# Designs tried in a protein design run: peptides against a protein of PDB entry 3T7K. Part 91

Target 1, 248 residues: chain A of PDB entry 3T7K
Amino acid sequence: KAEKILARFNELPNYDLKAVCTGCFHDGFNEVDIEILNQLGIKIFDNIKETDKLNCIFAPKILRTEKFLKSLSFEPLKFALKPEFIIDLLKQIHSKKDKLSQININLFDYEINGINESIISKTKLPTKVFERANIRCINLVNDIPGGVDTIGSVLKAHGIEKINVLRSKKCTFEDIIPNDVSKQENGGIFKYVLIVTKASQVKKFTKLINDRDKNETILIVEWNWCVESIFHLNVDFTSKKNVLYQKK

## One batch from the design tools (peptide; made by RFdiffusion4, then SolubleMPNN)

Design b2_p17_1_s4 (from b2_p17_1, 9 letters changed)
Fold by OpenDDE base, seed 1:
Structure b2_p17_1_s4 (fold): chain B 248 residues (1-248), chain A 17 residues (1-17)
Amino acid sequence: as target 1 above (248 residues)
Amino acid sequence: SLEDKADETDKYQQLVQ
């Protein structure tokens, strides 16, 4: 059926998209439309797997979903597109207007607002955002919204190697792991990096660390600090936004 | 709207704000 529908076109584009969707297409696609998309070089996956070499995300806007955040770790992310791309594409294909010899839909017209070429270009870098920031080992409180597994998965996708989960009420200094990064001469390296949810945790961890390791560098942030870093594919250590405690 | 659906699916935004 898809072949018959597409036969009216003299030439078919190959978009070469391996995509996931977030915040759109909750009901999925019918079999015919899936086949149509496949013929156009558009393959949509349900989940993110590294082996699939995903290069595209469909979303209506910048979202804080797991899929969206992880899409910025694709190698590279080629396109971040609004769902209207698919909608308009399928609409054009299903249109009975005989005169369409070609599909006239340009991917670049459907870019998600805020995901510009600067962001896309950073996904071509050989390193991940937190790797570039010299953050390899972090401490994560167990009561983080979204859950430690999901948050941890996102962070790992962006270059965090080790995630230590802290039981916020029961943890001691010995439970806090250092960020094991060799001192590079020009980079702000924090020995202790923590993601917390509450002011009480800041007080607790700062006390624990300062009492036992007084002269060490500490970075305590909220999840939004990580999100903003991901959205920009850059860590801005000069910004105090979403930083709860910093000791250089 | 697609935007409304997007907001509903943005669980991180909902949980942190």
Scores: peptide ipSAE 0.023, ipTM 0.612, DockQ to the pose 0.266; fails the geometry check
Fold by OpenDDE base, seed 5:
Structure b2_p17_1_s4 (fold): chain B 248 residues (1-248), chain A 17 residues (1-17)
Amino acid sequence: as target 1 above (248 residues)
Amino acid sequence: SLEDKADETDKYQQLVQ
């Protein structure tokens, strides 16, 4: 059926998209439309797998979903597109009225607002955002909204190697892991990096660390600090936004 | 939250219904 529909076009574009969707197309696509998209070089996957070499995200806007956050770790992210790209494309293809010899849809007209060339260019870097920031090992409180697995998965996609989950009410100093990175000469390395959810945790962890390791560097942030870092594909250590405690 | 709500209705689903 898809072949018959597409036969009216003299030339078919090859968009070369390997994509996931978030915040759109919740009900998926019918079999014919999937086949049409496949013939146009558009493959949509249900989940993110490294082996699929994903290069595209469909979303109506910048979202804080796992898929969206992870899409910024693609190597590279080629396109971040609004769902209207697919909608308009399929609409044009299914339209009987227009003697359209060609599909006239430009990908660049459907870019997600706020995902600009500067962001896209950073996805071509050989390193991940937290790797560049010398954040390798972090401590994560177990009561974080969204769950430690999801949060940890996003952080790992962006270059964090070790996620230590802290039982906030029961943890001791010995449960806190250091950010074990080789001292690079030019970068302020925080020995202890923690993601917490509330002020009481800040008080607890700062006390535990300062009582046992008084002179060490500490960074305690909210999840939003990580999100902002991901959205910009850059860690700004000069910003106090979403930083709950910092000791340099 | 981990998941921002999309404000836009899935127009694709409306077209296929």
Scores: peptide ipSAE 0.021, ipTM 0.528, DockQ to the pose 0.080
Fold by OpenDDE base, seed 2:
Structure b2_p17_1_s4 (fold): chain B 248 residues (1-248), chain A 17 residues (1-17)
Amino acid sequence: as target 1 above (248 residues)
Amino acid sequence: SLEDKADETDKYQQLVQ
């Protein structure tokens, strides 16, 4: 059926998209449309797997969903597109009125607002955002909204190697892991990095660390600090935004 | 719907107390 529909076009574009969707297309696509998209070099996956070599995200805007956050870790993310790309494409293809011998839809016309070439270019870097920031091991409180598994998975996609989950009410100093990274001469490395949810946790962890491991560097942040870092694909250590405690 | 579901994104919000 898809072949018959596409036969009216003399030339078909190859968009070369391997994509996931978030905040759109919850009901999926019918079989014919999937086949059409496949013939145009557009493959949509239900979930993110590294083996699929995903290069595209469809979303109406910048979102804080797992899929969107992880899409910024694609190698590279080639396109972040609004769902209207697919909608308009399928409309043109199904249109009987258009004597169009060619599909004329440009991907660049459907870019998600706020995902610019500067961000896309950073996804071509050989390193991940937290790797570049010398953050490899973090402590995460167990009461984090979204759950430790989901949050941890996003962080790992962006270069965190080890996620240590802290039982906020029961943890001791011995439960806190150091950020074990090789000291580079010019980069401030934080020995202890923690993501917390409450001011009481800041007080607790700062006390535990300072009492037992004096004069060490500490970074305690909110989840929003991580999100902003991901959205910019850069960690700005000069910003105090979403930083709850910092000791250099 | 093409609208983002606020509930899907809200789970990643953090309230600092």
Scores: peptide ipSAE 0.022, ipTM 0.599, DockQ to the pose 0.179
Fold by OpenDDE base, seed 3:
Structure b2_p17_1_s4 (fold): chain B 248 residues (1-248), chain A 17 residues (1-17)
Amino acid sequence: as target 1 above (248 residues)
Amino acid sequence: SLEDKADETDKYQQLVQ
């Protein structure tokens, strides 16, 4: 059926998209439309797997979903597109009225607002955002919204190697892991990096660390600090936004 | 409609906002 539908076109584009969707297409696509998209070089996956070499995300806007955040770790992310790309494409293909010899849909017209070429270009870098920031080992409180597994998975996708989950009510200093990275000449390395959810945790962890390791550097942030860093594919250590405590 | 689905907010989005 897909072949018959596409036969009216003299030339078919090859978009070369391997994509996931978030915040759109919850009901998926019918078999015919999937086949049509496949013939146009558009393959949509249900989940993110490294082996699939994904290069595209479909979303209506910038989202804080696991899929969206992880898409910024693609190597590279070639396109971040609005779902209207697919909608308009399929609409044009299924249209009986248009004596169109060619599909006239340009994917560049459907870019997600806020995902510009500067962001896309950073996905071509050989390192991940937190790797570049010398953040390899972090402490994560166990009561974080979204769950430690999901949050941890996102962080790992962006270059954090080790995630230590802290039981916020029961943890001691010995439970806190250092960010074991060698001091680079030009960048402040924080020995202790923590993601927390509330002010009481800040007080607790700062006390624990300062009482036992007074001279060390500490960075305590909210999840939003990580999200902003991901969205920009850059860690701005000059910004105090979403930083709850820092000791350089 | 496919258009309506594009505007839906994912459950995860609600949890992390």
Scores: peptide ipSAE 0.021, ipTM 0.600, DockQ to the pose 0.624

Design b2_p17_2_s1 (from b2_p17_2, 6 letters changed)
Fold by OpenDDE base, seed 4:
Structure b2_p17_2_s1 (fold): chain B 248 residues (1-248), chain A 17 residues (1-17)
Amino acid sequence: as target 1 above (248 residues)
Amino acid sequence: SQPPEFELGEPVEIDLP
């Protein structure tokens, strides 16, 4: 069926997209449309797997979904596109009225607002955002909205190797892991990095660490600090936004 | 059915460069 539909076009583009969708196409695509998209070099996957070498995200806007946040870790993310790209493409292909010899849809016309080439270019870097920031081991409170598994999976996609889950009510100093990174010459390495949800946790963890290890560097942030770092593909250590406690 | 997608934390206005 797809071949017969596409046979009216003299040339078919090869978009070379390996994509996931977020905030759109919840019902998926019918078999014919999937086959059409496949013939155009558009492969849509249900879930993110590293083996699939994903290079595209479809979303209506910048979202804080697991898929969207992880898409910024693709190697590279080539395109972040609005769902209207697929909608218009399929509409054009299914249109019997248009004597279109060619599919003339430009990917750049469908860019997600706020995901520009400067962001896309950073996904071509050989390192992940938190890796570049010398953040490899973090402590995550167990009451984090979205759950530790989802949050942890996003953080790992962005170069955090180890996530230690802290039971905020029961944890001791011994439960807090250091950020074990080799001293690189050119950046403030925080020995303790923690993601917390409330000010009471800041007070608790700062006390626990400072009572046992007074001279160590501490970074305590909100989840939004991680999100902003991901969206910019850069950690700004000069910003105090979403930083709850910092000791250099 | 895929689990419902949700946004992780409250949306923050991010000035992307």
Scores: peptide ipSAE 0.289, ipTM 0.708, DockQ to the pose 0.718
Fold by OpenDDE base, seed 1:
Structure b2_p17_2_s1 (fold): chain B 248 residues (1-248), chain A 17 residues (1-17)
Amino acid sequence: as target 1 above (248 residues)
Amino acid sequence: SQPPEFELGEPVEIDLP
């Protein structure tokens, strides 16, 4: 069926997109449209798998969804596009009125606002954002909104190797893991990195660490610190935004 | 049905006392 619809075009673009959708296309696509998209080099996947070599995301805007946050870890993310790209493409293809010999849709006209070439270029780096920031091991409180598995999965996609889940009410100093990063001479490495949800946790963990390991570096942040770092594909250690406690 | 997509983390301003 798709071949008959596309036969009116002399040349078909190959967009070379392997994409996921977030905040759009919840009902998916019909079989004909998915075949059309496939013939145009657009493959849409339901879930993120490393094996699929995803390079694109469709979303109406920047979102804090698992899919959107993980898309910034693609190797590389080639395109972050508005769903209107697919909508307009399919409309043009299904239009009987357009004596169009060619599909005239430019991907660059559908870029998600705020995902610029500077962000895209950073996805070509051989390292992940937290890896570049010398953050390999973190402590995550068990009462984190979204759940430790989802949050942990996003953080791992961005280069965190080990996530230690802290039971905030019952944890001791021995439950807190160090950020096991070899002292690179020139980088501010925090020995203890923690993501917390409450001011009471800041007070607890700072006390536990400082009582047992007085001279060590500590970074305690909100989840929003991680989100901002992901959205910029850069950790700004000069910013105090979403930093709850820092000891250098 | 895909699980409902939700945004991870509403801006919780932790008022540090």
Scores: peptide ipSAE 0.294, ipTM 0.786, DockQ to the pose 0.274
Fold by OpenDDE base, seed 2:
Structure b2_p17_2_s1 (fold): chain B 248 residues (1-248), chain A 17 residues (1-17)
Amino acid sequence: as target 1 above (248 residues)
Amino acid sequence: SQPPEFELGEPVEIDLP
């Protein structure tokens, strides 16, 4: 059926998109539209798998969903597109009135607001954002909204190798893992990096660390610090935004 | 049905005293 629909076009674009959707297309696509999209080089996946070599995200805007946050870890993320790209494309293809010999949809016209070429270019870097920031091992409190598995999966996608889950009520100093990174000359390396949800946790962990390891560097942040770092594909250590405690 | 997608992290203003 898709072939018959597409036969009216002299040339078909190959968009070469391997995409996931977030915040759009909840009901999916019908079989014909999936076949049409596939013939145009647009393959939509239900879930993110590293093996699929995803290069595109469809979303109405910047979202804090697992899929959106992970899409910024694609290698590279080639396109972050509004769902209107698919909508307009399918509309043009299904239109019987348009004597169009060619599909005239430019994917660059459908960029998600706030995902610019500067962000896209950073996804071509050989390293992940937290790797570049010398953050490889973190401590994550077990009461984090969204759950440690989801949050941890996003953080791992962005170059955190080890996530230590802290049971905030029962944890001791010995439960806190160091951020084991080679001292690079010019970067503030934090020995202890923690993501927390409460001021009481800040007080607890700062005390535990300072009582046992007084001279060490500590970074305690909220989840939003990670989100902002992901959205910018850069860690700004000069910003105090979303930093709850910092000791250099 | 895909599990409902939720956004991770509302701005929680942690009032540090």
Scores: peptide ipSAE 0.295, ipTM 0.788, DockQ to the pose 0.271
Fold by OpenDDE base, seed 5:
Structure b2_p17_2_s1 (fold): chain B 248 residues (1-248), chain A 17 residues (1-17)
Amino acid sequence: as target 1 above (248 residues)
Amino acid sequence: SQPPEFELGEPVEIDLP
């Protein structure tokens, strides 16, 4: 059926998109439209897998969804597009009126607001954002909204190798893992990095660490610190925003 | 049906005393 619909075009574009959708297309696509998109080099996946070499995301705007946050870890993210790209494309293809010999839709007309070339260019870097920040091992409290698995999966996509889940009410100093990174010459390395949800956790963990390891560096942040770091694909250690406790 | 997608984290201002 798709072949018959596409036969009216002399040349078909190959968009070379391997995409996920977030905040759009909840009902999915019909089989014919999926086949049409496939013939145009547009493959839509339900889930993010590294093996699929995803290079695109469809979303109406910047979102804090797992898929959106992980899309900024694609190698590279080539395109961050509004769903209107697919809508307009399918509309043009299904149109009976247009004696169009060619599909004329420019990907650049459908960019997600706030995902600029500077962000896209950083996805071509050989390192992940937290890797560049010398954050490899973190402590995550078990009562984090969204759950430790989802949050942990996002953090791992961005270069955190080890996530230690802390049972905030029961944990001791021995449950806290160090951020095991070799002293690189040029960057402040925090020995203890923690993501917390409550002021009481800050007080608890600062006391536990300072009582047992008084001279060590500590970074305690909110989840929003991670989100902002991901959205910028850069960690700004000069900013106090979403930093709950810092000891250099 | 994919599970409903949620945005991860509202800006929670942690008021540190």
Scores: peptide ipSAE 0.295, ipTM 0.789, DockQ to the pose 0.269

Design b2_p17_2_s2 (from b2_p17_2, 6 letters changed)
Fold by OpenDDE base, seed 5:
Structure b2_p17_2_s2 (fold): chain B 248 residues (1-248), chain A 17 residues (1-17)
Amino acid sequence: as target 1 above (248 residues)
Amino acid sequence: SQPPEFELGEPIEIDLP
């Protein structure tokens, strides 16, 4: 059926998109539209897998969803597009009125607001955002909204190698892992990095660490610190925004 | 049906004393 619909066009574009959707297309696509999109080089996946070499995200705007946050870790993210790209494309293809010899849809007209070329260009870097920041091992409290698995998966996509889950009420100093990063000459390295949800956790962990390891560097942040770092694809250690405790 | 997508992290204002 798709071939018959597309036969009216003399030339078909190849968009070369391997995409996931977030905040749109909850009902999915019918089989014919999926086949049409496939013929145009547009493949939509339900889930993010590294093996699929995803290069595109569809979303109505910047979102704090797992898929959106992980899309900024694609290698590279080529396109961040509004769902209207697919809607307009399919509408043009299904239109009976237009003797269109060609499909004329420009990807750049459908860019997600706030995902500019500066952000896209950083996805071409050989390193991940937290890797560049010398953050490889973190401590994450078990009561984090969204759950440790989802949050942990996002953080791993962005270069965190090890996530230690802390049982906030029962944890001791021995449960806290160091950020094992070899001193590279020019980067601020924190020995202990923690993501927490409560002021009581800040007081607890600062006391535990300072009582046992008095001279070490500590960074305690909110989840929003991670989100801002991901959205900018850069860690700003000069900012105190979403930093709950810092010891240099 | 994919599980409903949630936005991760409402700004938790941690009022640190």
Scores: peptide ipSAE 0.292, ipTM 0.772, DockQ to the pose 0.267
Fold by OpenDDE base, seed 4:
Structure b2_p17_2_s2 (fold): chain B 248 residues (1-248), chain A 17 residues (1-17)
Amino acid sequence: as target 1 above (248 residues)
Amino acid sequence: SQPPEFELGEPIEIDLP
């Protein structure tokens, strides 16, 4: 059925998209449209798997969803596109009225606002954002909105190797893991990196660490610090935004 | 059915270069 629909076009583009959707297409696509998209080199996956070599995200805007945040870890993310790309594409293909000999849809016309080539270019880097920042082991409080598994999965996609979940009410100093990274010459390495949700946790963890390890470097941040770092694909250590405590 | 997607934390305004 898809072949018959596409037979009216002399040339078919190959978009070479391996995509996930977020904040759009919740109901998926019908079988015919999936096949049409497949013939155009557009493969849509339900979930992110490394084996699928995903290179595209469909979303109406920048979102803080797991899929969107993880899409910025694709190697590379080639395109971040509005769902209107698919909508318009399928409309053109299903249109019987237009003597369209060719599909004339430019991917660049459907870019998500705020995801520019500068962001896309950073996804071509051989390292992940937190890896570049020398953040490999973090402590995450167990009461984080979204849950430790989801948050942890996003952080891992961006180069955090180890996530230690802290039970904020019961944790001791011994429960806090160091960020075990080899001293690279050019970057401030924080021995303790923590993501917290409350000012009371800042007070607790700063006390625990400073009482036992007075001279160590500490970074305590909100989740928004991670999100901003992901959205920029860069950690700005000069910014105090979403930093709750810092000891260099 | 995929679990409903949700945004992780409150949306923030970011200036993307």
Scores: peptide ipSAE 0.288, ipTM 0.707, DockQ to the pose 0.715; fails the geometry check
Fold by OpenDDE base, seed 2:
Structure b2_p17_2_s2 (fold): chain B 248 residues (1-248), chain A 17 residues (1-17)
Amino acid sequence: as target 1 above (248 residues)
Amino acid sequence: SQPPEFELGEPIEIDLP
């Protein structure tokens, strides 16, 4: 059926998209439309797997979904596109106007606002955002909204190797893991990196660390610090935004 | 059924004393 629909076009584009969708296409696509998209070099996947070599995200805007945040870890992310790309494409293909010899849809017209070439270019870097920031091991409180598994999965996608889950009410100093990064000469490495949800946790962890390891560097942040770092594909250590405690 | 997608993390305003 898809072949018959596409046969009216003399030339078919190959978009070379391996995509996931977030915040759009909840009902999926019918089999015919999936086949059409596949013939146009557009493959839509339900889940993110490294083996699929995903290069595209469909979303209406910048979202804080797991898929969107992880899409910024693609190697590279080639396109971040609005769902209207697919909608307009399928609409053109299903159009009964016989006179369309070509599909005239430009990917660049459908870019998600705020995901510019500067962001896309950073996804071509051989390193992940937190790797570049010398953040390898973090402590994550167990009461994090979204859950430690989802949050942890996003953080791992962005170069955090080890996530230690802290039981905020019961944890001791011994439960807090150091950020084991080789001291590169020029970079302020934080020995303890923590993501917390409450002021009481800041007070607790700062006390625990300072009482036992008084001279060490500490970074305590909100989840939003991670989100902003991901959205920019850069950690700005000069910003105090979403930083709850910092000791250099 | 795909689990409902949700945005991760509402802005938590932490008033530090």
Scores: peptide ipSAE 0.293, ipTM 0.772, DockQ to the pose 0.277
Fold by OpenDDE base, seed 3:
Structure b2_p17_2_s2 (fold): chain B 248 residues (1-248), chain A 17 residues (1-17)
Amino acid sequence: as target 1 above (248 residues)
Amino acid sequence: SQPPEFELGEPIEIDLP
């Protein structure tokens, strides 16, 4: 059926998209539309798997979903597109009125606002955002919204190797792991990096660390610090936004 | 039906005193 629909076009584009969707297409696609998209070089996957070599995300806007946040870790992310790309494409293809010899849909017209060439270019870097920031090992409180597994998975996608889950009520200094990075001359290396949810946790962890390891560097942030770092594919250590405690 | 996708992290205004 798809072949018959596409046979009216003299030339078919190959978009070369391997995509996931977030915040759109909850009902999926019918079999014919999937086949059409496949013939146009558009493959849509339900979940992110490294083996699929995903290069595209469909979303209506920048979202804080697991899929969206992880899409910024694609190698590279080629396109971040609004769902209207697929909608308009399928509309044009199913249109009986247009004796169009060609499909006239440009990918660049459907870019997600705020995902620009600067962001896309950073996804071509050989390193991940937290790797570049010398953040390898973090401490994550167990009461984080979204759950430690989901949050941890996003952080790992962006170069954090080790996530230590802290039981905020019962943890001691011995439960806190150091960020095991070699002292590089040109970067503020924090020995202790923590993601917390409450001011009481800031007070607790700062006390525990300062009482036992008085002169060490500490970075305590909220989840939004990580999100902003991901959205920019850069850690700005000059910004105090979403930083709850910093000791250099 | 895909499970509802949730946005991770509402802006938690942590009032630091």
Scores: peptide ipSAE 0.292, ipTM 0.770, DockQ to the pose 0.282

